# Peptides against a protein of PDB entry 3ESW: the designs that were tried, part 208

Target 1, 322 residues: chain A of PDB entry 3ESW
Amino acid sequence: NNIDFDSIAKMLLIKYKDFILSKFKKAAPVENIRFQNLVHTNQFAQGVLGQSQHLCTVYDNPSWHSIVLETLDLDLIYKNVDKEFAKDGHAEGENIYTDYLVKELLRYFKQDFFKWCNKPDCNHCGQNTSENMTPLGSQGPNGEESKFNCGTVEIYKCNRCGNITRFPRYNDPIKLLETRKGRCGEWCNLFTLILKSFGLDVRYVWNREDHVWCEYFSNFLNRWVHVDSCEQSFDQPYIYSINWNKKMSYCIAFGKDGVVDVSKRYILQNELPRDQIKEEDLKFLCQFITKRLRYSLNDDEIYQLACRDEQEQIELIRGKTQ

## One batch from the design tools (peptide; made by RFdiffusion4, then SolubleMPNN)

Design b2_p25_4_s1 (from b2_p25_4, 18 letters changed)
Fold by OpenDDE base, seed 3:
Structure b2_p25_4_s1 (fold): chain B 322 residues (1-322), chain A 25 residues (1-25)
Amino acid sequence: as target 1 above (322 residues)
Amino acid sequence: SDEQLKKFEEQFKKEYIKKVEEELK
């Protein structure tokens, strides 16, 4: 009796799909209680929740996408992408085009568009005067600065002319299209919006040890890819732990479809104590927030995302064993 | 060994997910 392996495989696929979908049903009362207790009793959990409420949704703004696309030199960008894509003779298929686009956006953003600002230039002395600037401290935003989601303004005095220069730390990415300067926070904030404006699947990665970057889901590579606009880096998750010898404890990725602990991708050595939350509670928290973000999705979308999540988890487990 | 079993399970899961993705296209 030839075992109909195809029939068995189909039945197993149906049962597996149903099992996966069952995990994304409305949270049980016990899960809600656990979640509420966790975010009320654990400061790290509260921080992750607070960040998720902003970072998971803020970049999904069509009006902002239009403003970004109108502001960028799209002709230059696509010309460069087409040029690099043509060199490879299309041998790898159309999906690789998006990887070339992200690489060009990294180049364009760092080389042509945005500027690193450790200290501002003196408003009176002009360009390349940041070396003459002495920090006086930070203060709250004025009435104009407050319009652009500014939490802090750094104050600098020019050693040459004695004038005061303000460096507002804007969180409004549209204002950053105008100012075109900042540190890792401003770079990552605006670059995340830029990538989203091209219709890409993007996550914002927060590191507890004062750095931030992006991840892009490559359809060509079929995985999440590290993207750091400050470093013009594509698919180099090792740069922090290995190249910088940076000590890190947590890396959390925030996207429209989920919150994921991606620490295993980036913390390859010099791991700091993970003492801010129990590992089981962090896993539960990320899964719970992810589940909430997917409540409006249909069964097919939920299943596709769940398959992608499982692939990522397998990747993250294997990466520690290499 | 427990390590060989884990590697086998991971490989099986990866191949299974890939097949599922190919069928969902």
Scores: peptide ipSAE 0.007, ipTM 0.410, DockQ to the pose 0.050
Fold by OpenDDE base, seed 4:
Structure b2_p25_4_s1 (fold): chain B 322 residues (1-322), chain A 25 residues (1-25)
Amino acid sequence: as target 1 above (322 residues)
Amino acid sequence: SDEQLKKFEEQFKKEYIKKVEEELK
């Protein structure tokens, strides 16, 4: 009996597709109860939910994308992309071009566009005066700063002129196109929007230990790629654990299509206790939020994303970046 | 047989990978 393994495999793939699609149907009442109980009883879960409500959707703003593209030096960016792409002997139209684009955006953003701000320059004394700035503390935003989703303003006094300089921590990424300065939060916020403005699949990665970065889905590499605008880093998920010897407990990625615990990609050593939530509850939470984010998608989109999710989970388990 | 099962698993894996690749194109 010649078992047609191809036919059997095809039948199993069909059944598997149906099974996957069944998981993305509307949540059962029991799942909703579990979710509500988890969010109400676990502060970490509540935090993840709160972040998802913002980070998963905020960057999907076509008006913002237009403003970004109008603000960036696209001629310079594409000139550099084309130059590096041609230098490496790639043919036009290869999926790898997008990787070159992201690498150039990292370069452009760090070198030409945005500035790291440990301390602000004195508004009176001008550029390169941050060394003269003494922190006085933080306060709430004023009426002008409040227009740009500012939660906190750092206050500095100039030791030279005695004037006060305010460093508002803006969460409005459009305001950051004007200010062009910040720390990891502002960098990641604006850079996430920049990547989204080029039509890329991007996730915002939150690390519990006070760092944030991006992931970009490379069609060439067929995986999520670590992207840190602060570090001008592409595909170097090890930099935190290995290079910085950073201790970390949680890394959570937030994108339009899902919330994913990506801790295994970044926490390679020096793992801190994961004591904020049960692992099973975190997995449930991320899956539940992801399911909600996909409710409007068609079956083919759901299946495609589910296949991507499975490949990512395999990657995260094996610890091998392909 | 264990051999048939292995062959099935290998073929299933190939088709699965191919399907994932096709859906990601």
Scores: peptide ipSAE 0.014, ipTM 0.382, DockQ to the pose 0.048
Fold by OpenDDE base, seed 2:
Structure b2_p25_4_s1 (fold): chain B 322 residues (1-322), chain A 25 residues (1-25)
Amino acid sequence: as target 1 above (322 residues)
Amino acid sequence: SDEQLKKFEEQFKKEYIKKVEEELK
């Protein structure tokens, strides 16, 4: 009997839609108990929850989007995007324009806008003096630094003049539009806001092994695309595991519509032990937070997002991200 | 047979993906 796989797939989509809609409409007290117990007993789960409370919502600020768009050289950006798009003669259709925009934003951000700061320049000696700076450690923010969501300030002494220079690790992305310098945290924070300001669907990816990057949903590619502002990298999820030979255990993506374990996209080799939480508990945690984030959405939005999630899970299982 | 099951699963996954992709357009 030739199994009608199309009919089976169609039937499963209907059942899946109904299943998802039923799960979002019904409160599950048992799931709430499991969630509360998990976040109270597992430090990693508590960390993921804490990050989700910030990263899933902080970038959805229209006032910040306006400030970003007013700060960037939009004329230069769009001129460059139009120039690159024109080379392809529109053969790939209008949806590819957004991919060109993201690629130009990566270029603009790294080359023209933001700077890597391993060590700060000496405030007294001026530019290009970071070589003379010795780290003294870290301390809490002062009264001025505290206005810009600063948790830590790195302290440096100039070997030439003996003066102290402070490098505050600001978490306020609007302050980063002014300072225009940082490490992977500041880069990813501000770049996530920049991408959001163009109306893109963006996730912040946290790696436990001290790196962070973005993903954006490409309508052209119809998938989540790796974006690293530090590396000016587009669609190169392999760079960490393969090119850097980085050892990693967890990569978690945080977006307005969900929290997703994306470790399978980025951890291609040299996997570290995943011993911080049980795999089933992590899966439950991400699903539970995602459910909470989608609770106010309509049935069509929930269904569309569920289809996107399923497509991503299939992609991650097949290793088709190359 | 395990081979028939594997072929079934592979074909099912292909058709399921197509349907998911169609619903996203």
Scores: peptide ipSAE 0.017, ipTM 0.413, DockQ to the pose 0.046
Fold by OpenDDE base, seed 1:
Structure b2_p25_4_s1 (fold): chain B 322 residues (1-322), chain A 25 residues (1-25)
Amino acid sequence: as target 1 above (322 residues)
Amino acid sequence: SDEQLKKFEEQFKKEYIKKVEEELK
């Protein structure tokens, strides 16, 4: 008897829809207790929660989006996108336009807009003087720097003139539109806001081993796509594990619609011990935070996002992360 | 959108078929 796989799949979809809707609608007091106990007893869980409270919502600011769009050279950006779309995009459909937009934003951000800063230039000697800078350590922000969500200021002395130069590590992405320099943290922070300002579905990916990047949901590819502004990288999740031979333990994605362990997308080899939390507890934590973020959504929105989540999980299990 | 929902359902169904086929082998 030929198994009617299509009929089985239809039945599974109905059962899955009902299951998902029931999972998101029902308050489970036991889950609340488990969550509270987990975040109070596990430091890693508390860290993930703390990050989610900021990263899942901070970029959903219409005022910030307006400031970004007013600051960027939109004419240049769209000119370049239109040029690339005209070559290849018409054959692939209109949804590919957004992929070209993200690729151009990566180019524009790295080449035209933002600067990598290992060491600052000397404020007295001017541009291209970072080679003369010696680190003296770090300190807290002064009264002016503290206005821009600055936790740490790196202090440098110029070997040429002897003057002190301050490098504030700003966490305010609007201040970064002015300073236009930083390391992976500043790059990812501002670039996440830039992508959000174009109305894109974006997640901030935190790696425990001192790197951060983005994911963009491509409507053309119908999946989450790796995006690293520092590397001008689009859809290259393997660069850390394979190209850099980086050892990693955790990659957690933070978005407005959920928190997801995306470690399987990026940790392809050289996996470090995952000893900070039990795997079951991490899965529970991410699901619980995701449920809270989706609490105000309707049944159709919940179901759509759940289908997206399931596709991502299938992708991650099959190792088909490009 | 309703169109996006249908697209997700179709893809979900396709991947479920594959998963079921793999589990039955």
Scores: peptide ipSAE 0.022, ipTM 0.531, DockQ to the pose 0.482; fails the geometry check

Design b2_p25_4_s2 (from b2_p25_4, 12 letters changed)
Fold by OpenDDE base, seed 5:
Structure b2_p25_4_s2 (fold): chain B 322 residues (1-322), chain A 25 residues (1-25)
Amino acid sequence: as target 1 above (322 residues)
Amino acid sequence: SEEQLKKFEEKFKEEFKEKLKKELE
C-alpha cells in the first residue's frame, strides 16, 4: 500500500494552519483572568507588560523614519554596502544585501555617527575634558530637558574650572540624533529606530542585568540575528556570556509582532537564578502579549509569523544540544 | 514574502514526511 505521503503532508499542513489560527482567536475569559492576576501580583510581569507597551510600538513612527533617513549620510552608507555586495553578494542572492546594510549601519553608527559617553566633556572647557569631571549624583530634568522624554540627569563638576555639566539621559531617539552621545540605553534606542527606518524587522532586547541590544530578522539567514550597536557586533550572541563572562537571568525581546524570551540565545553559562516569575507564567505572559499585538493581522500574516516563531523555538532548543 | 512562505511550507512538508516515515517504519 503506497502511502501517499504527499497527500498526508498536505492534510497535516491544513490542520496545522487551522490549529495555529485557533490559538490567535480572542482570549478565553480564563486567560484574561490569569493575565490580570499575573500582572497585578508579579512585579516582573508588570515590568514586562510596561516595557511592551512602549518598546513594541514606539519605533513604528513614519515621521521619525523620515527624520532618520534625512539625518544619516545615505550616500556613504549605500556606497559602502554596494561595494561589499559587489564582492560576494551575486553568488548568495539578493537577500544578503540587507545583511550587508545592517553591518554597514553598525560600522557607520559606531565609527562615524554616535559617541560613547562614560562622562561628559565640560561644557565650559570644551572637547576631551571628561577626565576632569567628577560625578555629583543625579536629579530630575529641568523644563527644557523634560521636552525630550528625560527621566534622569547626571550631574558632573569640572575639577579644572569648577562649573557644573549636565548629562541628561534622553529617551527621545530624535533628540539623540542631535546629541549623538550616550551609553548602552541611548545607543540601542537610536540604533533600533535607525534599523526600523530602513523597513527592517527589529526587536529590542532587554537584559535584566543592565544591558540592551537589538535583534534583526535576516531574510538571508532566515532567523533572528543578534545586533549590538555598542560592540559593532553582528550574529555574536555569545559575547556576553563567554567573552564578558557576564552573569544573566533574563533576556526579553520586544518587537511590533511579539514579545519573546530569548534568554536561551544569550545565556550560555553563568546563569543567575530565574526566580522573578514561574517559567510557565513567563511563557504565558509573552504569548498573551504577542497574541494582543497580532489581533489586527489577517490569517495569512498570523500563520507566517507563527511559522517564524516555531522556527525560532526549534533553533533555541537545538542550540543547547550542540 | 509568499516565496519564503512556500519554501518554508515545502521544508516543513519534507520534515513532516521524514517524521511520518520514521513513525510508520
Scores: peptide ipSAE 0.028, ipTM 0.534, DockQ to the pose 0.630
Fold by OpenDDE base, seed 2:
Structure b2_p25_4_s2 (fold): chain B 322 residues (1-322), chain A 25 residues (1-25)
Amino acid sequence: as target 1 above (322 residues)
Amino acid sequence: SEEQLKKFEEKFKEEFKEKLKKELE
């Protein structure tokens, strides 16, 4: 019997689509109970949920995107992108232009726009005085600082003039457009918003071992690409495990369309114990949150995202990004 | 034969993957 392979393949594709769509239907009561029990009993799960409630939605603000685009030197950025694209990008097709844009945004952000702040300069002594600053500890925000989603203020005393300088750790990325300084948290926060403002698919990656970075979905590479604004790094997921010899346990990516354990992309060696949650429970948690984030999407959007997720999982298993 | 079935399943999986890729493009 000549098996009509095309008919079978079509039928399997239909059944596969239906199966995928069925997974994104409303959670069963048992899944809701499991989720509630997990987030109430496991602190790590509660932390992931709390982060998802913020990071998955906060950057989808059109007013913020407008403010970002009005604040950046777009003429300089596009001039540089066009220049690099003209050298070699035409041969690779139009989709590579976005990769050049992200690379230029990394350059622009680190070199021209934002500053690393290990210690603040003394407000009284002026620029390049951070060497004279002694940390006194941290405190809550004052009335002005509290307007900009500030949870903590680091306090420094100048050894030269004796004055106190406050370094508020702002979580408002619009305030960061003004202050233009911070550590990995402020860098990643604002840079995530910047990438989102260009209409890119972006995820915020949280590492349990006190680092954060971005991923964006490259249409040219057809995958999620590591992006670290602090390091001006593009597609170098190995830098933490290999170059820094950093020990890590968890890397969780937060995007508008999902929460994904991306630990396998970044933890290449020197893995720390993954003892904060059972692997099955973490997988369930990420899937459950992802499912909730997709509840308003249509069947075609759900299917496309699910296929992207499967491609990513295959990539992570095969180590194709190395 | 079991071997023909395996080859068929592999080919089908590859074609299925290619068709899935094309539908997602």
Scores: peptide ipSAE 0.024, ipTM 0.494, DockQ to the pose 0.047; fails the geometry check
Fold by OpenDDE base, seed 3:
Structure b2_p25_4_s2 (fold): chain B 322 residues (1-322), chain A 25 residues (1-25)
Amino acid sequence: as target 1 above (322 residues)
Amino acid sequence: SEEQLKKFEEKFKEEFKEKLKKELE
């Protein structure tokens, strides 16, 4: 009797779909209790929750997307993308075009659009005067700076003219389109919004050891791809652990559809103690927040995202075994 | 052998993944 493998496979797929969908049903009372207890008793868990409440939703703003697209030199960007795609992209299919777009956005952002600001230029002496600036400390925002979600202002004195220059640390990405300068926080914040403005699936990655970057979901590669605007880096997750020899403990990705511990992708060596939370509790926390973010999605959307999640988990397991 | 089982599981997962992709397209 020829085993109808196709019939068995179809039946298994149906059962698998039902099983996956069952995980995304309304949380049981016991799960809610566990979640509440975790976020009230563990500071790291509370921090992850707080970040998720902002980072998972803030970039899904159509009005901001319009402002971004109106501000960027789209003609230059698409001209460069089309040029690179015409060389090599046709052989790989249409889905690779988005990878070329992200690579051009990385180039454009770093080379043409945004500036690194370790120290501000002196407001009185003009451009290229940052070397003359001495930090005096930080203070709260003034009335004007407070309009743009400013948490702190770094204060600098010019060694030449003696004048004070303020460097507000703006969290409003629309203000960053005007100021066009910052450190890793400002770079990642605005670049995340830029990628979202092109309709891309993007996550904000927070590293506990004072760095931040993005991930983009490539339809061509069928996976999450490391993207660092500061480094003009595409698909180089090893740069921190290997190239920088950076010590790290946690990397958490925040997106509209979920929160994921992506530490395994980036922490390849020099792992710091993961002592802020139990591994099981962190896994539970990320899954619980992800489940909440998906409550409004239909069964097909939930299933597609869950399949993507499983593929990512398989990738992250295989990467540790190589 | 455990190695043959692993190879079989990997091949099955790949074939399953390809079939899943075709059904989702």
Scores: peptide ipSAE 0.020, ipTM 0.466, DockQ to the pose 0.049
Fold by OpenDDE base, seed 4:
Structure b2_p25_4_s2 (fold): chain B 322 residues (1-322), chain A 25 residues (1-25)
Amino acid sequence: as target 1 above (322 residues)
Amino acid sequence: SEEQLKKFEEKFKEEFKEKLKKELE
């Protein structure tokens, strides 16, 4: 009996697609109850939900993308991308070009565009005066600062001139295009928007242990790639656990198409207790939010994303990123 | 035969992987 392997494979693929699509149907009443109970009873779950409501959608703003592209030196960026791309002997049209673009954006952002701000320069004394700045504490935003989604303002006194300098912690990434300074939060916020402005699939990664970074989906590598603007790091998920010897408990990625626990990508050693939520409940929460984010997508989009998700889960289990 | 089934499963897994890759491209 000639087993028509092609026919069997096609039937199995159809059944698999149907099975995958069935998981993304509207949540059952029991799932909604579980979700509601979880977010009302677990603070970590509430935090993940709150972050998802902002981070999953805020960067999908075409007006912001236009402002970003108008603000960046695109001529310099593409000149450098083309130069490095050509140097490595790649042909035009290869998916790897986007990886070169992201690498150049990392370079450009860190070296040419944005500044790390441990302490601000004195507004009166000018550049390179941060060493003269004494922290006085933090306060709420003033009327001007409040226009740019500022929750906290760090206050500094200049030891040289005695003037007060304010360092508002802006959450408006468009304001960050003007200020061009910050810490990991401002860096990651603006850099996430920058990557999104180039039409890339990007996730914001929140680490519970006070760090944040990005992931972008490389079509060339066919996976999510670690991107840290602060470190000018591309595809180095190990830098925190191995290079920094950082202790971590949770890394959660937030994107337009889903929320994913990516802890296994980044927490390679020195794992802190994961005691904020049950593992099953976290998995459920991320899946539930992801399902909600995909409600407007068609069956083909849902299926493609689900296949991507499964590939990522396999990658995370196998530890075969590099 | 168990051997034919094993070859089928391996080939199916490979083809399924390739098709999954193509659908991800």
Scores: peptide ipSAE 0.023, ipTM 0.459, DockQ to the pose 0.048

